# Designs tried in a protein design run: peptides against a protein of PDB entry 4ASU. Part 86

Target 1, 270 residues: chain A of PDB entry 4ASU
Amino acid sequence: ATLKDITRRLKSIKNIQKITKSMKMVAAAKYARAERELKPARVYGVGSLALYEKADIKTPEDKKKHLIIGVSSDRGLCGAIHSSVAKQMKSEAANLAAAGKEVKIIGVGDKIRSILHRTHSDQFLVTFKEVGRRPPTFGDASVIALELLNSGYEFDEGSIIFNRFRSVISYKTEEKPIFSLDTISSAESMSIYDDIDADVLRNYQEYSLANIIYYSLKESTTSEQSARMTAMDNASKNASEMIDKLTLTFNRTRQAVITKELIEIISGAA
Target 2, 83 residues: chain B of PDB entry 4ASU
Amino acid sequence: FTFASPTQVFFNSANVRQVDVPTQTGAFGILAAHVPTLQVLRPGLVVVHAEDGTTSKYFVSSGSVTVNADSSVQLLAEEAVTL

## One batch from the design tools (peptide; made by RFdiffusion4, then SolubleMPNN)

Design b2_p13_7_s1 (from b2_p13_7, 6 letters changed)
Fold by OpenDDE base, seed 3:
Structure b2_p13_7_s1 (fold): chain B 270 residues (1-270), chain C 83 residues (1-83), chain A 13 residues (1-13)
Amino acid sequence: as target 1 above (270 residues)
Amino acid sequence: as target 2 above (83 residues)
Amino acid sequence: MEEALQKFRESLA
């Protein structure tokens, strides 16, 4: 490589390093906010899931329509955040298909679609884009919930797959159940709940779905920002190492050029 | 008893004497061993009666309330403020 | 929320 080539590469990598450092700081700020906002969101979301756990809602085996909601974002450079969700979605879809279930997929965030489009394009109902630029709000979750309920796909049960935040260095891809209104209404375990008005139950289910989606978004966002912070830190370190390596190469190449020029001068070939 | 909004937690697995909630079907008081039920909140006043006799008042916009067979209660409001 | 609170207060009044 010529000195010019090395210099150009050095400049490029230094610029990348500046970008990654900046992104790290941005991710750190977003992470701090997300973690703070996750605390109440977790209580809220887990509270919404309590019914399903306590009532032991089961879907009859003869019901075949299953919905998978994958939660991530549009934004890259966050390690395995998207691939982890996609991997679990694939696994779940395969297992359900093997069990004779019909599977449809909703992607929250464009990255899910990007990963699964080639293999699962026919199973996608909708993909929500423009996810991850701003912290998710309950309003956002409500929009997603409404779109799902109005999609015309009459699922019996479903699963929402997202990254649950553990710590700044750890997340775990988790699955939570979602149930259709019909499944809840027909569940034998719901008989203990006295004289629930159908309209009330419908509204309740709408809130429940929105609540669970909101919770999943908050978990996902916190996990993503943490992972991005780590990824950007790693990228910055890698860039630093490359800069050091190229700098050494530059110095060696420069010395070689000088030596060659000296030899040419001495040999009279100038 | 759990009472939360998306952005704030008021009670988390707390023991309370009674919770009065405004529902679409009417306001009702949740006591110990209340029958399991699901309700949707209407905008209105929530009153929490603590075991020590203190009462706390909240305004809620909308949401849901669940009373389970194990007497656990989840009050989940879209928006809630202390009065 | 503030508007709803105000309406609620007015209704109590």
Scores: peptide ipSAE 0.021, ipTM 0.891, DockQ to the pose 0.054
Fold by OpenDDE base, seed 2:
Structure b2_p13_7_s1 (fold): chain B 270 residues (1-270), chain C 83 residues (1-83), chain A 13 residues (1-13)
Amino acid sequence: as target 1 above (270 residues)
Amino acid sequence: as target 2 above (83 residues)
Amino acid sequence: MEEALQKFRESLA
């Protein structure tokens, strides 16, 4: 490579490093906000899931319709955030299909659709786009919940798959159950609850769905921003290493050029 | 007893004496030995009676309340403010 | 929320 080529490459990588550093800072700011907003959201979301854990709601084996909701975003450059969710969705879909269940998929965020489109296109009910530009609100979750409920797909049981935030350096893809109104109303374990009006139960379940979606969005967002921050940090470090390597190469090449020129002068071939 | 909105936590696994909640069917008090129940909230006043005798008042918009068999209570409001 | 609060206040009056 000529000195000019190396210089051009150095300039390019330095520019990339500047961009990745800037992106890291932006991700860090968004992460800090997301983490603060996750604290109450987690208490809220876990509270919503408490009924399902305590009541041990079981879906009858004869019920075959299963809904998978994958939660991610539209934005890239966040490591394995999207692929992790998609992988879990694929695994769950395969397991359910093997068990003779009908599986439909909802994607929250365009990246899920992008990954699963070729293999699971026929199973998609809807994909929610424009996710991840702004922090998710309860209103956003309510819209998603409402659209799901109005989709006309009468699922018996569902799974919401999302990345749960553990720390700035760690997330875990998790699955939480979603139950239809019919499933919860028919569950034997629900018999201990006092005479619950059907309308009350319906409203409760709709609200619960929105709560769980909201929770999943908050966990996902925090995980995503953290992962992006880490990814950009790694990219910046890699760029730094490459700059160092290319700088050494540049210096060696420059010395070689000088030596060649000196030889040409001495030999009279210049 | 857990009481939270999407954006704020008021109580997290706390022990309380009594919680008065506004439901669509009417206001009722939840005591430690209350039977399991589910209800949806109407806009109204929540009153939390602590074990130390202190009372806290909150206004809630909508939401749900769950009383489980293990006597745990989850009060989840869409919006809530301290009064 | 403000509207709900107002309605609530009105209901107490």
Scores: peptide ipSAE 0.025, ipTM 0.894, DockQ to the pose 0.061
Fold by OpenDDE base, seed 1:
Structure b2_p13_7_s1 (fold): chain B 270 residues (1-270), chain C 83 residues (1-83), chain A 13 residues (1-13)
Amino acid sequence: as target 1 above (270 residues)
Amino acid sequence: as target 2 above (83 residues)
Amino acid sequence: MEEALQKFRESLA
């Protein structure tokens, strides 16, 4: 490689390093906020799931319609965040199909659609875009919940798949159940709630859905920002190592060129 | 007893004597070992009576309250503020 | 929320 080529590569990698460092800082700031906001959101979300856990709601085997909600974002450069969710969605969809269930998919964030478009395009009901630029709000979750409820797809049960935050270096893709109003109302374990007004139960279910979506968004966001921070840090380190190597190569090449020129001068071959 | 909004936790698995909640059907008090029920909140006053006799008041917007068979209670408000 | 709070305050007065 010529000195010119090495210089060009150095310049390019240095620019990349600047970008990745900047992105790391941005991700770090977003992560810090997300982690703080996740604490109450987790209590809130887990609280919303308590009924389903306590009641042990089961869907009858004759019910065939299953909804999968995958939660991620529109933004890349965050390691395996999107692929982990997509992988679990694929696995769940395959298992459900093998069980004779009809599966429909909702993607929260465009990246899910991007990954699953070729193989599962016919199963997608809707993809929510513009996810991940701003921290998710309860309002955002409510919009998603409302859209789902108004979609006309009469699912019996479903699952929401998202990355649960564990630590700055760890997340786990998890699944939480979602149930239709009919499934909840018909569950034997809900008999202790039989005196509950149908309108109350409907409103409760709608609110619960929004709560679960909100919780999943907060977990996903925290996981994503952490993963992005790590990815950008790794990219920056890799760039640094490459810069060091290229700098050494540059210096050696420069010395070789000088030596060659000196030899040419001494030999009179100029 | 758990009482939270999306952005704030007021009580997390706490033991309380009584919680008064505003529901669409009216305000009612949740005592220890209350029968299982599900309700939706209306905008109004939540009053938490602690075991030590202290009383805390909150304004809530929409939300839900769940009383389970195991006497666990989840009060989840879309928005809530301390009064 | 603010409007609801205001209405509530008014109802308590």
Scores: peptide ipSAE 0.022, ipTM 0.881, DockQ to the pose 0.058
Fold by OpenDDE base, seed 4:
Structure b2_p13_7_s1 (fold): chain B 270 residues (1-270), chain C 83 residues (1-83), chain A 13 residues (1-13)
Amino acid sequence: as target 1 above (270 residues)
Amino acid sequence: as target 2 above (83 residues)
Amino acid sequence: MEEALQKFRESLA
């Protein structure tokens, strides 16, 4: 490689390092906010799931319509955040299909669709885009919930798949159940909640769905920002190492050129 | 008893004496060992009566309240503020 | 001359 080539590469990598460093800082700021906002969101979301856990709602096997909601974002450069969700979605879809269930998919964030489009395009109902630019709000979750409920797909049971935040260096892809109004209404375990007005139950379910979606978004966002921060840090370090290597190469190459020139001068003068 | 909004937690698995909630079907008090029920909140006043006799008041918007068979209660408001 | 050049190259390293 010529000195010019090395110099060009050095410049390029230095620019990349600047970008990744900047992105790391942005991700760090977003992570800090997300983590703070996750604390109440987790209590809120877990509270919403309490009914399903306590009532042990089961979907009859004859009910075949299953909805998978994958939660991620539109933004890349966050390690395995999207692929982890997609992998679990694929696994779940395959298992459900093997069990004779009809599976439809909703993607929250464009990256889910990007990953699954080739293999699962026919199963997608809707993909929500413009996710991840701003921290998710309950309003956002409500919009998603409403769109789902109005989609016309009458699922019996669903699975919401998202990355649960564990720590700055760890997340886990998890699945939580979603149940249709009919499934809840017909569940034997719900008999103790009898005399509930149908309209009340419908509204309750709408809130439940919105709550769970909101929770999943908050977990996902926190996980994503943390992962991005880590990814950008790693990228910056890798760039630094490459810069060091190239700098050494540059120096060696420069010395070699100088040596060659000196030899030519000496040899030409003899 | 858990009482939270998406952005704030007021009670997390706390023991309380009574919670008065405004529901679409009417306001009612949730006592210990209340029968299981599901309700939807209407905008109004939530009053939490602690075991120590203290009373806290909150304004809530829409949301849900769940009373489970194990006497656990989840009050989940879309918006809530301390009064 | 070639030997001298080689020695010179070695001295520059």
Scores: peptide ipSAE 0.000, ipTM 0.840, DockQ to the pose 0.004

Design b2_p13_7_s2 (from b2_p13_7, 6 letters changed)
Fold by OpenDDE base, seed 2:
Structure b2_p13_7_s2 (fold): chain B 270 residues (1-270), chain C 83 residues (1-83), chain A 13 residues (1-13)
Amino acid sequence: as target 1 above (270 residues)
Amino acid sequence: as target 2 above (83 residues)
Amino acid sequence: MKEALEKFREALE
């Protein structure tokens, strides 16, 4: 490689490093906010899931319609955030299919669709786009919940798959159950709630779904920003190492050029 | 007893004496060992009676309240403010 | 910057 080539490459990598450093800072700011907002959201979301954990709602085996909701975003450059969710979705879909269940998929965020479109296009009901530019709100979750409930797809049970935030350096892809109104109303374990009006239960279920979606979005967002921050940090470090290597190569090449020129002068070839 | 909105936590697994909640079917008080129930909130006043005798008041918009068989309670409001 | 970002995205994908 000529000195010119090395210089050009150095300049390019230095520019990339500047970009990755900038992106890291942006991600860090978004992460800090997301983590702050996750604290109450977690209590809220876990509280919403408490009924399902305590009531031990079982879906009858004869009910075969299963909905998978994958939660991520539209934005890339965040490590394995999207692929981890997609992988879990694929695994769950395969397991359910093997059990004779009908599986439909909803993607929250365009990246899920991008990953699964070729293999699971026929199973997709809807993909919600424009996720990740702004922090998710309860209103956003409500819109998603409403769209799902009004979609006309009569699922029996479902799974919401998202990345749960553990720490700045760790997230875990998790699955939480969602149940249809019919499944909840028919569950034996719900008999202790028999005095509940059908309209009340319907409304309750709408809130429950919105709550769970909101929770999943907040967990996902926090995980994503943390992962992006880490990814950008790693990219910056890698760029730094490459710059160092290229700088050494540049210096060596420069010395070689000088030596060659000296030899040419001495030999009279020039 | 857990009481939270999407953006704020008021009580997290706390022991309380009584919680008065506004529901679509009417206001009712949740006491210790209350029968399991699910209700939907209407806009109104939530009153939490602590074991020490103190009372706290909150205004809530919509949401849900769950009383479980184990006497745990989840009050989840879409919006809530301390009064 | 947009082009560099796109190239970066392509390289990370």
Scores: peptide ipSAE 0.009, ipTM 0.875, DockQ to the pose 0.016
Fold by OpenDDE base, seed 3:
Structure b2_p13_7_s2 (fold): chain B 270 residues (1-270), chain C 83 residues (1-83), chain A 13 residues (1-13)
Amino acid sequence: as target 1 above (270 residues)
Amino acid sequence: as target 2 above (83 residues)
Amino acid sequence: MKEALEKFREALE
């Protein structure tokens, strides 16, 4: 490589390092906000899931239609955030298929579609794009919930897969159940609940789904921002190492060029 | 008793004496040993009666309320404000 | 900028 080439590459990497440092700071700010907003969202979301746990809602084994919702975003450069969700989705889909279930997939965030497109394209119902530019709101979750409920796909049960935030350095991909209105309505375990009106139950289910989606989005966002901070930090460090290596190469090459020029001058070759 | 909105927690696994909630089927009071039920909130007032006798009032927009067999209650409002 | 960042994309994800 010529000195010019090395210099160009050095400049490029230095610029990348500046960008990654800036992105780290941006991610840090977004993380701080996300973490604050996650606290109430977690109470809210876990509260919504309490019914399913306490009532022990179960889907009969003869029911075949299963929905998988993967929650991620459109934004890259956040480590294994997307691949972790996709991996869990693949595993779940395979297990369900082996059990004779029909599996359909919804992706929240374009990255899910990007990862699973080749292998699971026929199973996708819809992908929600424009996720991750701004913090998710309950309104956003409601839109997703409504779209799902109005999609015409009559699933029996489903799974929402997302990254749960643990700490700034840790997240865990996990799954929560979702149930169709029919499944809830027909569940024997629901008999203990006093004379629930069908319309009330329908509305309740709409809120429940929106609540769970909202919770999942908040967990995912917090996890993503923390992972992005780490990723950007790693990128900055990698850039630094490359700069050091290239600088050494530059110095060596410079000396070689000088030596060559001196030899040429001495020899009269040029 | 848990009472929260997406953005704020008012009560988290707290012990309360009574909670009055506005639902689509009508307002009702949740007391100890209330029968399990599911309801949808309508815009209105929520009144929480604490064990110490303190009463707190809230305005809620929409949402859900769940009373479980174990006497746990989840009041989840889309929007809620303290009055 | 976008192109430059893409160089790290695969390694960071």
Scores: peptide ipSAE 0.019, ipTM 0.882, DockQ to the pose 0.016
Fold by OpenDDE base, seed 1:
Structure b2_p13_7_s2 (fold): chain B 270 residues (1-270), chain C 83 residues (1-83), chain A 13 residues (1-13)
Amino acid sequence: as target 1 above (270 residues)
Amino acid sequence: as target 2 above (83 residues)
Amino acid sequence: MKEALEKFREALE
């Protein structure tokens, strides 16, 4: 490689390093905020799931319509955040199909669609874009819930798949159940809740759906920012190492060029 | 007893004597070992009676309250403020 | 530089 080539590569990598360092700082700031906001959101979300867990709602085998909601974002450079969700979505979809279920998919964040478009395009109902630029709000979750409820797809049960935050260095892709009003109302285990008005149950189901979506968004966001911070840190370190290597190569090459020139001068072979 | 909004937690798995909630069908008190029930909230006052006799008041917007068979209670409000 | 950056981004995803 010529000195010019090495110099060009050095400049390129240095620029990349600047970008990755900047992104790391941004991700760190967003992570800090997300982690703070996740604390109450987790309590809130887990509380929303409590009924379904305690009531042990089961869907009859004859019910075949299953909805999968994958939660991620539009933004890349966050390690395996998107691929992890997509992988679990694929697995779940395959298992459900093998069981004779009809599977439809909703993607929260454009990256899910990007990954699954080729193989699962026919199963997608809708993809929500513009996810990840701003911290998700309950309003955002409500919009998603409303869109789902108004989609006309009459699912019996569903799964929401998202990355649950564990620590700054760890997340786990999780699945939580969602149920239709009909499934909830027909569940034998709900009989212990006597005299529940149909309108009350409907309102609860709608509210619960928004709650669970909100929870998943908060978990996903925190996981994503943490993963991005780590990814950018790794990228910055890798860039630094490459810069060091190239700098050494540059110095060696420069010395070789000088030596060659001296030899040419001495030998008169110029 | 868990009482939370999307952005704030007021009670997390706490033991309380009584919680008064505003529901669409009317306000009612949830006592210890209350029968399982599910209700939706209307805008109004939530009053939490602690075991030590302390009473806390909150204003809530829409939401839900669930009492399960295991006596766990989840009070979830879209918005809630301490009064 | 643009190409290098794009390749780098692809590798990070």
Scores: peptide ipSAE 0.016, ipTM 0.881, DockQ to the pose 0.015
Fold by OpenDDE base, seed 4:
Structure b2_p13_7_s2 (fold): chain B 270 residues (1-270), chain C 83 residues (1-83), chain A 13 residues (1-13)
Amino acid sequence: as target 1 above (270 residues)
Amino acid sequence: as target 2 above (83 residues)
Amino acid sequence: MKEALEKFREALE
């Protein structure tokens, strides 16, 4: 490689390093906020799921419509965040299909669609874009919930798949259940609950869905930002190492060129 | 008893004597061993009566309240503020 | 630079 080539490459990598460092800082800031906001969100979301756990809601096998909601974002450069969710979605979809279920998919964040579009395009109902630019709010979750409920797809049960935050270096892809109004209302385990007005139950279910989505978004966001921070740090380090290597190569090449030129001068002077 | 909004936790698995909640079907008090029920919140006053006799008041907007068979209660408000 | 950055992004995704 010529000195010019090496220089060009060095410049390119240095620029990349600047970008990755900047992104790391941004991710770090977003992570810090997300982690703070996750604490109440987790209590809130887990609280919403308590009914399903305590009532042990089951969907009859004859009910065939299953909805999978994958939660991630539009933004890349966060390691395996998106692929992890997508992988579990694929696995779940395959298992459900093998069980004779009809599977439809909702993607929260464009990256889910990007990964699954080729293989699961026919199963996608909707993809929510513009996710990840700002911290998710309950309003955002409500919009998603409403859109889902108004989509016309009458699922019996569903799965929301998202990355649960463990630590700055760890997340786990998890699945939580979503149940339709009909499934909840018809569940035998729900018989212990006092006679509930149908409208009340409908509204309750709407909140439940929004709550779970909100929770999943908060977990996902925190996981994503931490993963991005780590990814960008690694990228920056890798770039640094490459810069060092190229710099050494540059210096060696430069010395060789100088030596060659000197020899030529000496030889030409003779 | 768990009482939270998306952004704030007021009670987390706490033991309380009574919780008064405003629901769309009417306000009611949740006591120990209350029958299981699901309700939707309307804007109004939540009053939490602690076992020690302390009473706390909150304003809530919309949301849900769940009373389970095991006497656990989840009060989840979209918005809530301490009064 | 743009191409290199894109390649890098692809590798990180």
Scores: peptide ipSAE 0.016, ipTM 0.877, DockQ to the pose 0.015

